# Peptides against a protein of PDB entry 6DSZ, part 318

Target 1, 361 residues: chain A of PDB entry 6DSZ
Amino acid sequence: NYVVTAQKPTAVNGCVTGHFTSAEDLNLLIAKNTRLEIYVVTAEGLRPVKEVGMYGKIAVMELFRPKGESKDLLFILTAKYNACILEYKQSGESIDIITRAHGNVQDRIGRPSETGIIGIIDPECRMIGLRLYDGLFKVIPLDRDNKELKAFNIRLEELHVIDVKFLYGCQAPTICFVYQDPQGRHVKTYEVSLREKEFNKGPWKQENVEAEASMVIAVPEPFGGAIIIGQESITYHNGDKYLAIAPPIIKQSTIVCHNRVDPNGSRYLLGDMEGRLFMLLLEKEEQMDGTVTLKDLRVELLGETSIAECLTYLDNGVVFVGSRLGDSQLVKLNVDSNEQGSYVVAMETFTNLGPIVDMCV

## One batch from the design tools (peptide; made by RFdiffusion4, then SolubleMPNN)

Design b2_p28_2_s4 (from b2_p28_2, 11 letters changed)
Fold by OpenDDE base, seed 1:
Structure b2_p28_2_s4 (fold): chain B 361 residues (1-361), chain A 28 residues (1-28)
Amino acid sequence: as target 1 above (361 residues)
Amino acid sequence: AEEAKRKKKEEEEKYLKELVEKLKKEAE
């Protein structure tokens, strides 16, 4: 009787940072297939707090803080369309992960999108948006009193959505998305009406972006707008300002993940398919009226890491590099480069034993 | 190439039409 001790998954498929255990604690949450690992970030490193088994592969994992919550809640969507909102509760030494709300958001209609599941949360916590199927945008209204995640679909005319985010600073929840049509790739915005369950025209659009535009980053205020990342270019648009850069250094490998470093959106980490780590910098210009506009975009190569599936900035220049293909890493960003010109130092490496072949027995 | 684009567009329009019809039925 070979008890094949099912090795715990080691490949990381998602990571997020926030204040999940308390308002004061900084947490790292790591998705490893069906497992959620919760850490507290300390001066000494990562302290494990809890491991949670999920009823399916984690497809979406996002922290959010509704108005009047003291700490972040966790939204999880599984690959089988099971959605839940989780809360951390501690009572003395007892640690519980409480399901505040749950639901299945699977539709019997629509074709699953080729780009997979996208889940996003409105920065003002008005709704969750899900792109699960071509031609549909699913909305989950966020209500405190609702233990059942009710969702509705809005028709999305753009069948080939590549990526989507909610924008910041919008009176109504507003999505920005990259889509492909026969003419190329484009960026569009829509306002989401919860009342009418429809899309209204968004504040801006950008037709004919780079053919390989693959990611949308919503930029917080004061800049607002979005960054669009392609294979060859990085563009910014907020309705009033457009800026594009084409740094040669990004052409050699596709950028596959990003994470915001500064709360104001001044810096982002970018990871590519070669394990290169970049800093994207947004340079501000203060106008005479006190408005802040984007002056320039700059990309700097920081160094090399494991190939990131996800990145998350922790604190004090420490970054978690979640890797699916290689070892995950805790790395430190230094102000000064080493002799090789790298600003990245590996602090800790987490061995990846490879994908757990889900032997569906 | 143009014929392939036309065919793809027609398939997408058909899919979207069917989707709209299904959405209407789910809203009733």
Scores: peptide ipSAE 0.382, ipTM 0.882, DockQ to the pose 0.009
Fold by OpenDDE base, seed 5:
Structure b2_p28_2_s4 (fold): chain B 361 residues (1-361), chain A 28 residues (1-28)
Amino acid sequence: as target 1 above (361 residues)
Amino acid sequence: AEEAKRKKKEEEEKYLKELVEKLKKEAE
């Protein structure tokens, strides 16, 4: 009987930042296969709080704050379609992770999508959206009293969704997605009716985007709308305004992850397949009437890191670089460049021992 | 290439039809 001491997974497959332990604490949550690690961000670095074992590989991990909650809740979906909403509770020194709601959201009717599981939360916390299967969009209504996650499917005519997000500032929950058809890649929006359990026509669409458009970023108010990341271009659209840039520097390697730096959506981190870290900047123009419009988009190379699977801005220019292929890092963004022209300084490195090959013999 | 595109489209249309029929049965 070889007791294979199952080494703890070190490869990061997701990370999020928010206020999970309290309203005041800034937390970093890290997904490592079936393990969730919870940290408090301090001036001295990351303080470990708790590790949680999950009944499957974490596929989606998102923080959200329903109206009337003092702190964030955690939505997790596993690769086996087990969904849960988790709450952190502390009573003195006793720490518990409470399951507020759970459910299995697996269907037998659809084909699993080639681009994998996508899970998104409405910014107003009205629903969770799941793209699990081609031609389906699953909705989990967020109700405070529901211990059981009830879901329903809406037919999605677009079979090949690449990425999807909920938009900000919409009266009804509105999704924006990149999809592929025989004519190319396109961006479309739909309003989600919880009452009728159907899609209504969204506020805008953009046909024939870049052929390699791969990511949607929902932009908060006052700008609203979405950023579309391609291989060669970055575009913005909000229904009224369109902007596009094609900075040559992003053509060298595919952008694979992003994270919002500013709550108002003025800056985003972008990571590529070579471990280059970029800042995407949204330049504001204030009109005489006090309206804020997007003037321009700019991309700046910050420096190099480990190849990011996920990025999350913490505080004070500190960024966590979650890596699956290399070592994860805590890095500092500086205002001034070093002698090499880099704005990035590694603060801490977390050794990746490689994928635990689950040899299920 | 055109034949492959046609075949893929026919397979997608078939899948979508079957999916819609299953969704209707789950709503009953």
Scores: peptide ipSAE 0.377, ipTM 0.880, DockQ to the pose 0.009
Fold by OpenDDE base, seed 2:
Structure b2_p28_2_s4 (fold): chain B 361 residues (1-361), chain A 28 residues (1-28)
Amino acid sequence: as target 1 above (361 residues)
Amino acid sequence: AEEAKRKKKEEEEKYLKELVEKLKKEAE
């Protein structure tokens, strides 16, 4: 019996940053198929804290902080539709990952969406939204005392949702999504009524966006609204303000991931399929009345990294590049470019040994 | 070859400008 020591998965399929271990600790959480790795971000680098085996491939991993929680909770959804909310607890040297809530959110009827599982959390932690199946939006109400994650479906008229996010600063939970119909791609918003279990008309819509619009970024207050990223264009809309840019540099390769750098949403990292790392900048203008408005959008090429599946800005210009296809990296963003015009320096590389071939023994 | 590259770049810049103008018009 050759105990083939099952090589731990090294391909990264998700990463998030927040305060999971404590209110003070900055954590990096990395999803590697069925494994969750938890790190503390230190001046010396990533300190491993815990590895957790999950009962399935991690499809969604999001940190959120309900009102009155001192630290973030972790929502995980697996590819088999097992949902859980995890809490980190430490008692002396004993480290426990506690399941606060769990549930299976699989429907018996529904076509799984071709664009895969999307999971989003309302910024005010009122609900979790799931796009699992075409024509359905699943809602998990967030209740602190409920150990059982119960969900309901709302019918979407838009059958082909490309991406969806919750907006910031909305009285009711409001989703913004890109969808495709026979006429093209469009952006729409809906308010989500927990009480009536239905959609209400959202604050705005935009028909006929770029044909390859693929990502929605919800922008925090005070700007609010959303950024829509396409193949050739980046747009912003908040109901009152619209901006569009078509920087030639993004046309060369599809942007596949993003991460917010600044809490106020003034900067975002963008990664493309060639491993190019960009900064998206929201340029502000102060009006004579003291109101800050969004003036313009700008994209800057920072440099090249491994092909990012996910990006996470940590601190002090350090970025984790989670790669599925290549080696994951810690990179430093510099203020000044090198001789090649790159602002990116690799600090650490994490070898990706490729897909675990399930050797049927 | 340089003139062909310049012309291609000008056509691309024109296309991207028209794209932005189209997107703005659809947002109005």
Scores: peptide ipSAE 0.386, ipTM 0.855, DockQ to the pose 0.017
Fold by OpenDDE base, seed 4:
Structure b2_p28_2_s4 (fold): chain B 361 residues (1-361), chain A 28 residues (1-28)
Amino acid sequence: as target 1 above (361 residues)
Amino acid sequence: AEEAKRKKKEEEEKYLKELVEKLKKEAE
């Protein structure tokens, strides 16, 4: 009996930064197939706190802070549609990851979407949204006292959703999504009524976006709205203002991941399929009335990293590059470029031993 | 190409119709 010591998964398929262990600790959470790794970000680097085995491949991993919570909770959805909300508890030396809520959100209806599982959380923590199947949007209301995650489906008329996010600063939970129809790709918004379990008309739409528009970034206040990332263009829309840029540098490779650097949404990291790391900058204009408006969008090439599956800004210009195809990296962003014009310096590299093929034995 | 687009649209409309009917039955 060869006990193949199953090598721990090394390929990263998700990462998130927040305050999971405490209100004060900055954490990096890394999803490696069925494994969740929890680190504390320190001045000395990443300190491992705990590893947790999940009952399936992690498909969605998001931190959120409901009203009255001192620290972030973790939402996980597995590829087998097992959902849970996790809480970190420490009592002296005892560290426990507690399941606050769980449920299976699999439907017997609908076709699994070609773009895979999308999970999003309302910034005001009113609900979780799930795009699992074509023509369905699943809603999990967030209730503090619910140990069982109950979900309901809303019909989504747009069958081919590419990406979806909840918007910031909306009175009702509002989604913004890119979808494809026979006429091309478009952006719509819908308000989600928890009461009526239906979509209402959202604040805005943008028809005929770039044909390869693939990602939605919800922009926090004061700007609000969304950024739409394509192959050739980056656009911003908030209902009142539209901006578009087509920086030639992004045409070379598809942008595949993003992460917000500044809490106010002034900067975003972008990673492409070649491992190029970009900064997307939102330039502000202060109006005479004290209102802050978006003046312009700019993209800057920072340098090259491993091909990112996910990116997360930690602190002090440190970025974790989660890679599925290559080695994950901890990198430093510098103010000044090196002789090669790169602002990126690798601090640490985490060897990827390859994809763990789930050997179904 | 137009016939392929038409067939795809018809299949999508059929799928959506069937989905709506299932959702109605689950809400009852």
Scores: peptide ipSAE 0.381, ipTM 0.880, DockQ to the pose 0.009

Design b2_p28_3_s1 (from b2_p28_3, 13 letters changed)
Fold by OpenDDE base, seed 4:
Structure b2_p28_3_s1 (fold): chain B 361 residues (1-361), chain A 28 residues (1-28)
Amino acid sequence: as target 1 above (361 residues)
Amino acid sequence: SKEEKEEEEKKYLEELVKALKEEEEKKR
């Protein structure tokens, strides 16, 4: 019996930052195929806490904090449509990852979407949304006492959803999505009625966005709305304000991931297919009534990293660059550039040994 | 053709809607 010591997966396919182990701890959670790694972020670096084997490839990994929870819960969806909500519990030296809820969300109907699984959580923790199949939006209502993840489908008329997010600051859960039809790519919003299990008309839409519009970023209050990232342009829309920029620097390579730096959504990290790291800045304008509006969008090149599959800002200018194709990195963002104009310094590199080919022996 | 794809997508959506209704009726 050759115990092939199964090499631990090293390719990162997701990362998230939040307060999972406690209310006070800042955590980095890393998805590596079927493996979840949990770290505490410290001034000295990443402290490993726990590794968890999942029953399938992690397709969605999101932290959320329902009302009355002291710390974040973790939603995981696998590529085999197994959903769970996980809680971290520690009692002295004993560490347990508890399944608060679970379910299988696979449908017998519909075709799997070519762009893969999308999972999103309402910022007010009212529901989880899943785009699994063309023409369907699956809703998992979030209830405190629900040990069984019950889901229902809502029909989407838009078959080719590219990306979708829940918006912030909406009275009802509201999705914003980029979709493609024969006329091009468009942005639309829908309100999700839990009661009626249907979509209502959302607050706004934008027809004929950039042909390669690929990502939606939901912007928190006070700005609200969404950022749409394309190949050539970055646009903002909140129903009242539209703003577009087309910085030449982003045309060189496709932006593939993003992460919010500031809780108020004033800054975002952007990563492209060449490993360039950008800062997207939302310039605020304070109105006389105390309202904050978006004045402008700006993109700054920070430097180069490994090609990011995912990015997460930790703290104090430290960023985790999760890479699927290359080595993952901890990088420091500096205030001042080096002689080459880079604001990025690699702090630590995590060797990627490549995808674990499941050799079915 | 583009038109054939639109017809296929329309048919898929119609079948999907039908299947959803049949599932709702089975749950009642």
Scores: peptide ipSAE 0.417, ipTM 0.894, DockQ to the pose 0.009
Fold by OpenDDE base, seed 2:
Structure b2_p28_3_s1 (fold): chain B 361 residues (1-361), chain A 28 residues (1-28)
Amino acid sequence: as target 1 above (361 residues)
Amino acid sequence: SKEEKEEEEKKYLEELVKALKEEEEKKR
C-alpha cells in the first residue's frame, strides 16, 4: 500500500484580507478547495499561522466585523451549503479556530443557479445574503448570541442574477444586482426588510446595461453606489450620478476579479482572463456644499501576473494574486514603470501543482 | 425555443412560489 501522500491542494479559489488573528495583525486568508490557509502579512512576507481543513469545498469566504468585535470574524459557506462563522482564538501558544455559529442553508426547493453560489455581507453587519437558487435570496440575520445560523428566503422575481452586493451607506440593508431577462441585462436595487421578510423598492435602477455586465462593486462612502463591470464598459451609478467609460484596453480580455485598494473606494485592482492587472481609479470632485461626487473613472494597465481567480491588496503596494490556473504570486506595485512599461514586479511565486485528481485506485 | 424556455421559467417560478407558500403555512 503506497501511501501516496496526497499533495495538499495548491489551486486558489478565494482570498481575503483583514484582521482575523488580532485587531493589529493584517491577515491573508487563502481558500484552496477544502483547505483554509491563514497568514500574517509581515514586512518580510507571508508568515503561516494556521491551516484548517473544512468539511467541503469553500464556496464563499468573507471577513466581517460586527459592532463591538475587536477583530474580524470569518463567514464560510461550502459548496454543500454548510455555513459557519469562525473566530480566531490564541491562548499562549495554542491556536484555535472556533465555530461561533453554524448551519446548513440548503433548500429542498429551487434550482441551483448556473452562475454558482454568491455570498455577501451587509457592510453594517445586519445580515448575510446568499444567492443559491434561482428566484430566491436567502437572508441570514446576524445576531450576536445565536450559535445556530437561521436563514429565511425572500422571493426574487429576477431569476437570472449575475452578481449581487450590499450597498454602503443605506439606512436599511440594500442589495444591488445585475440580472438578465429576455430584453438584456439590467441593474436593480432592493431594500431588505428583516421584519417583513420581503424586498422593498430600492433607491435606484438602471435598465439596459451592457449585455456582458458581470460584476458589481459596492463603493463605500463618500461616493456610495456601485460600479458595474462589463466586457466593454465600466459604469458607476449611485442614484443621482451616472458615469460610463469604455476603455479599449478592457475589451481584449474579460475582467474576472476585483479588489478594493483604498478604504474610501478611490482605487480598485482588476484582473482579467489573460493575467493583466489594472487599476481602476475614481476621481473625486468636491462640491461647494462639502459633498464628494465622482468626477471621472480611469483605468490604467499596471502589468501582467498569473491569471487571477482572486486579488487582494495587502499593504505598501503588495498584492496577492490568487490563481486557480497558474501559480499564485505576491507582486509589488511600483510607482515607476520598468523598461517594458510594467509597474508589477513578482516578489514570490507559489507553485500550482494543478487539480489533485484523487485517483482512488 | 425561446418561448419554451420562458414557459419553463414561468412554470419554475409558479412551482417555487407554491412551495414557498406551503413552507410558510407549515411554519404557522
Scores: peptide ipSAE 0.422, ipTM 0.897, DockQ to the pose 0.008
Fold by OpenDDE base, seed 1:
Structure b2_p28_3_s1 (fold): chain B 361 residues (1-361), chain A 28 residues (1-28)
Amino acid sequence: as target 1 above (361 residues)
Amino acid sequence: SKEEKEEEEKKYLEELVKALKEEEEKKR
């Protein structure tokens, strides 16, 4: 009897950083297919805290902190449309991951979108948004007392959404999305009315963006707005300010992931399909009235890593590079470059043994 | 053709809107 000890999945398909175990702890959460790994970030490295088996492949994993919560909650959506909100609870040495709310958000109607599942959370924690099917935007209102995740659909006229985010600093929950129509790719915004269960006109739109515009980054205040990443260009728009750059260095390989470094949205990590790691910098201009506007965008090549599926900045210049195709890494960002001009030093490498096909035989 | 695809997408959206209305009516 060969007990095929089912090797644990090693390929990373998502990672997030936040304060999940406590208000003070910095955590790294890693999704590996159906497995969630929870670490505490320490000066000595990653300390494992808990592993959680999920009922399906993790498709969305996001930390959020509702008003009056002391620590972050975790939203998970599986590829089978099982949604849950998880809380970490510790009582002495006993560690429990508590399901606060759950639900299945699968619809019988609609065509699954080609770009797959997108899940986003409003920065003010008013709702979760899900793009699961073409022509639908699913909303899960966030209610503290509700153990059952109830969702409703809003019709989305734009059938081919490429990426979507909630914007910061909006009176009503506002989405910004890249979509494709017969004329090309465009950016649009909608306000989400929970009351009327409809979209209202958003604050701005940008028609005819780059044909390969693939990602939306919502920028926090004071800048606000969004960054749109294409194959050849990076653009910023907030309704009042537009800025575009086309750094030649990004044309070599497609940017596939991003992570915000600074809480104020002044720096972002970008990873491409060749494992190049970039810093996107937002240069500030302070106006005489004390308003902060975007002066310029700059991209700097930091170095090379494993091909990132996801990136997350931890602390002290340490970055976790979650890789699906290669080994995941902890890397250090240095102020000074090495002899090869790299600012990146690998601290730890986590061997990827490839996709464990759970052949449930 | 491009036009055929646009018509198919329009039809899909019309069917989707119809199905959504029918689901809302069943929930009331």
Scores: peptide ipSAE 0.417, ipTM 0.893, DockQ to the pose 0.009
Fold by OpenDDE base, seed 5:
Structure b2_p28_3_s1 (fold): chain B 361 residues (1-361), chain A 28 residues (1-28)
Amino acid sequence: as target 1 above (361 residues)
Amino acid sequence: SKEEKEEEEKKYLEELVKALKEEEEKKR
């Protein structure tokens, strides 16, 4: 009996950083198809802690910390619509991944969206939002005592959602999304009423954005609002302030992923389809009243990496570049450029052996 | 055509809304 040791998947399709193993540990979590890898980030590099097999391809992986939790919980949604909330528990040498809640969120109605599954968590941990089907927004209320993930659908009039995020600093959970209609692409906001199970009008909208607007980044306080990334432009809107830049350097390749570097949202990493790594900088202006406003946006080319499917800033200028098409990397961001003008140095490379066709025999 | 696509999207949305109402009525 040749146990064909099924080669472990090496292509990365998601990564997140947070405090999953403890309140003090910095963790890197990597999704590789059905496999979750958990690392502790150390001064010496990545220390592997545990690997977890999931019941399907990981489509959404997000860390969140509900009120009164000492460490982050992990939300996972699979491509087969199995949802779970996971907790890390260590008892001496025994390491367990505890399922706090689970459920299947598949509907019998609706058309699966062509752009795939989008899963988002409210920054205040009031709900999870899911765009699974055209014309529906699924809400999973977050309750501590609920072992069964119950969801409901809200009708979304906008059938072609491109990307969606929850905004920060909103009294009610508020989504911001890019959608396409026959007139072009637009940005809209909705408040989510858990009580009435409906959308209320959000604080702002922006009609007729760039035709290739593809990504929404929710910006934390003090700035608030959202960044909309297109092919040619990057725009900021918070309801009161609008700012747009069109740096020529981003026109060369489509930005496909992002990650927040600073907790206050002053810097973001951007990765494009050519493996170029950028820093998006939000320049602040402090007003005499102590309010912080956005002064300007800048984009700086840092260097080249593997083509990122996902990016996550770890610590001390170290970034994990999760790649589906190439080798994943740990890279160091330097203050000074090398002789080639790059601020990026590869520290470690993780060989991608290509798509392991899971031959389910 | 563009018009045919808009009509198909309208029909899809109408069917979706109907199905959602029927599911809510079954849960009551």
Scores: peptide ipSAE 0.414, ipTM 0.892, DockQ to the pose 0.008

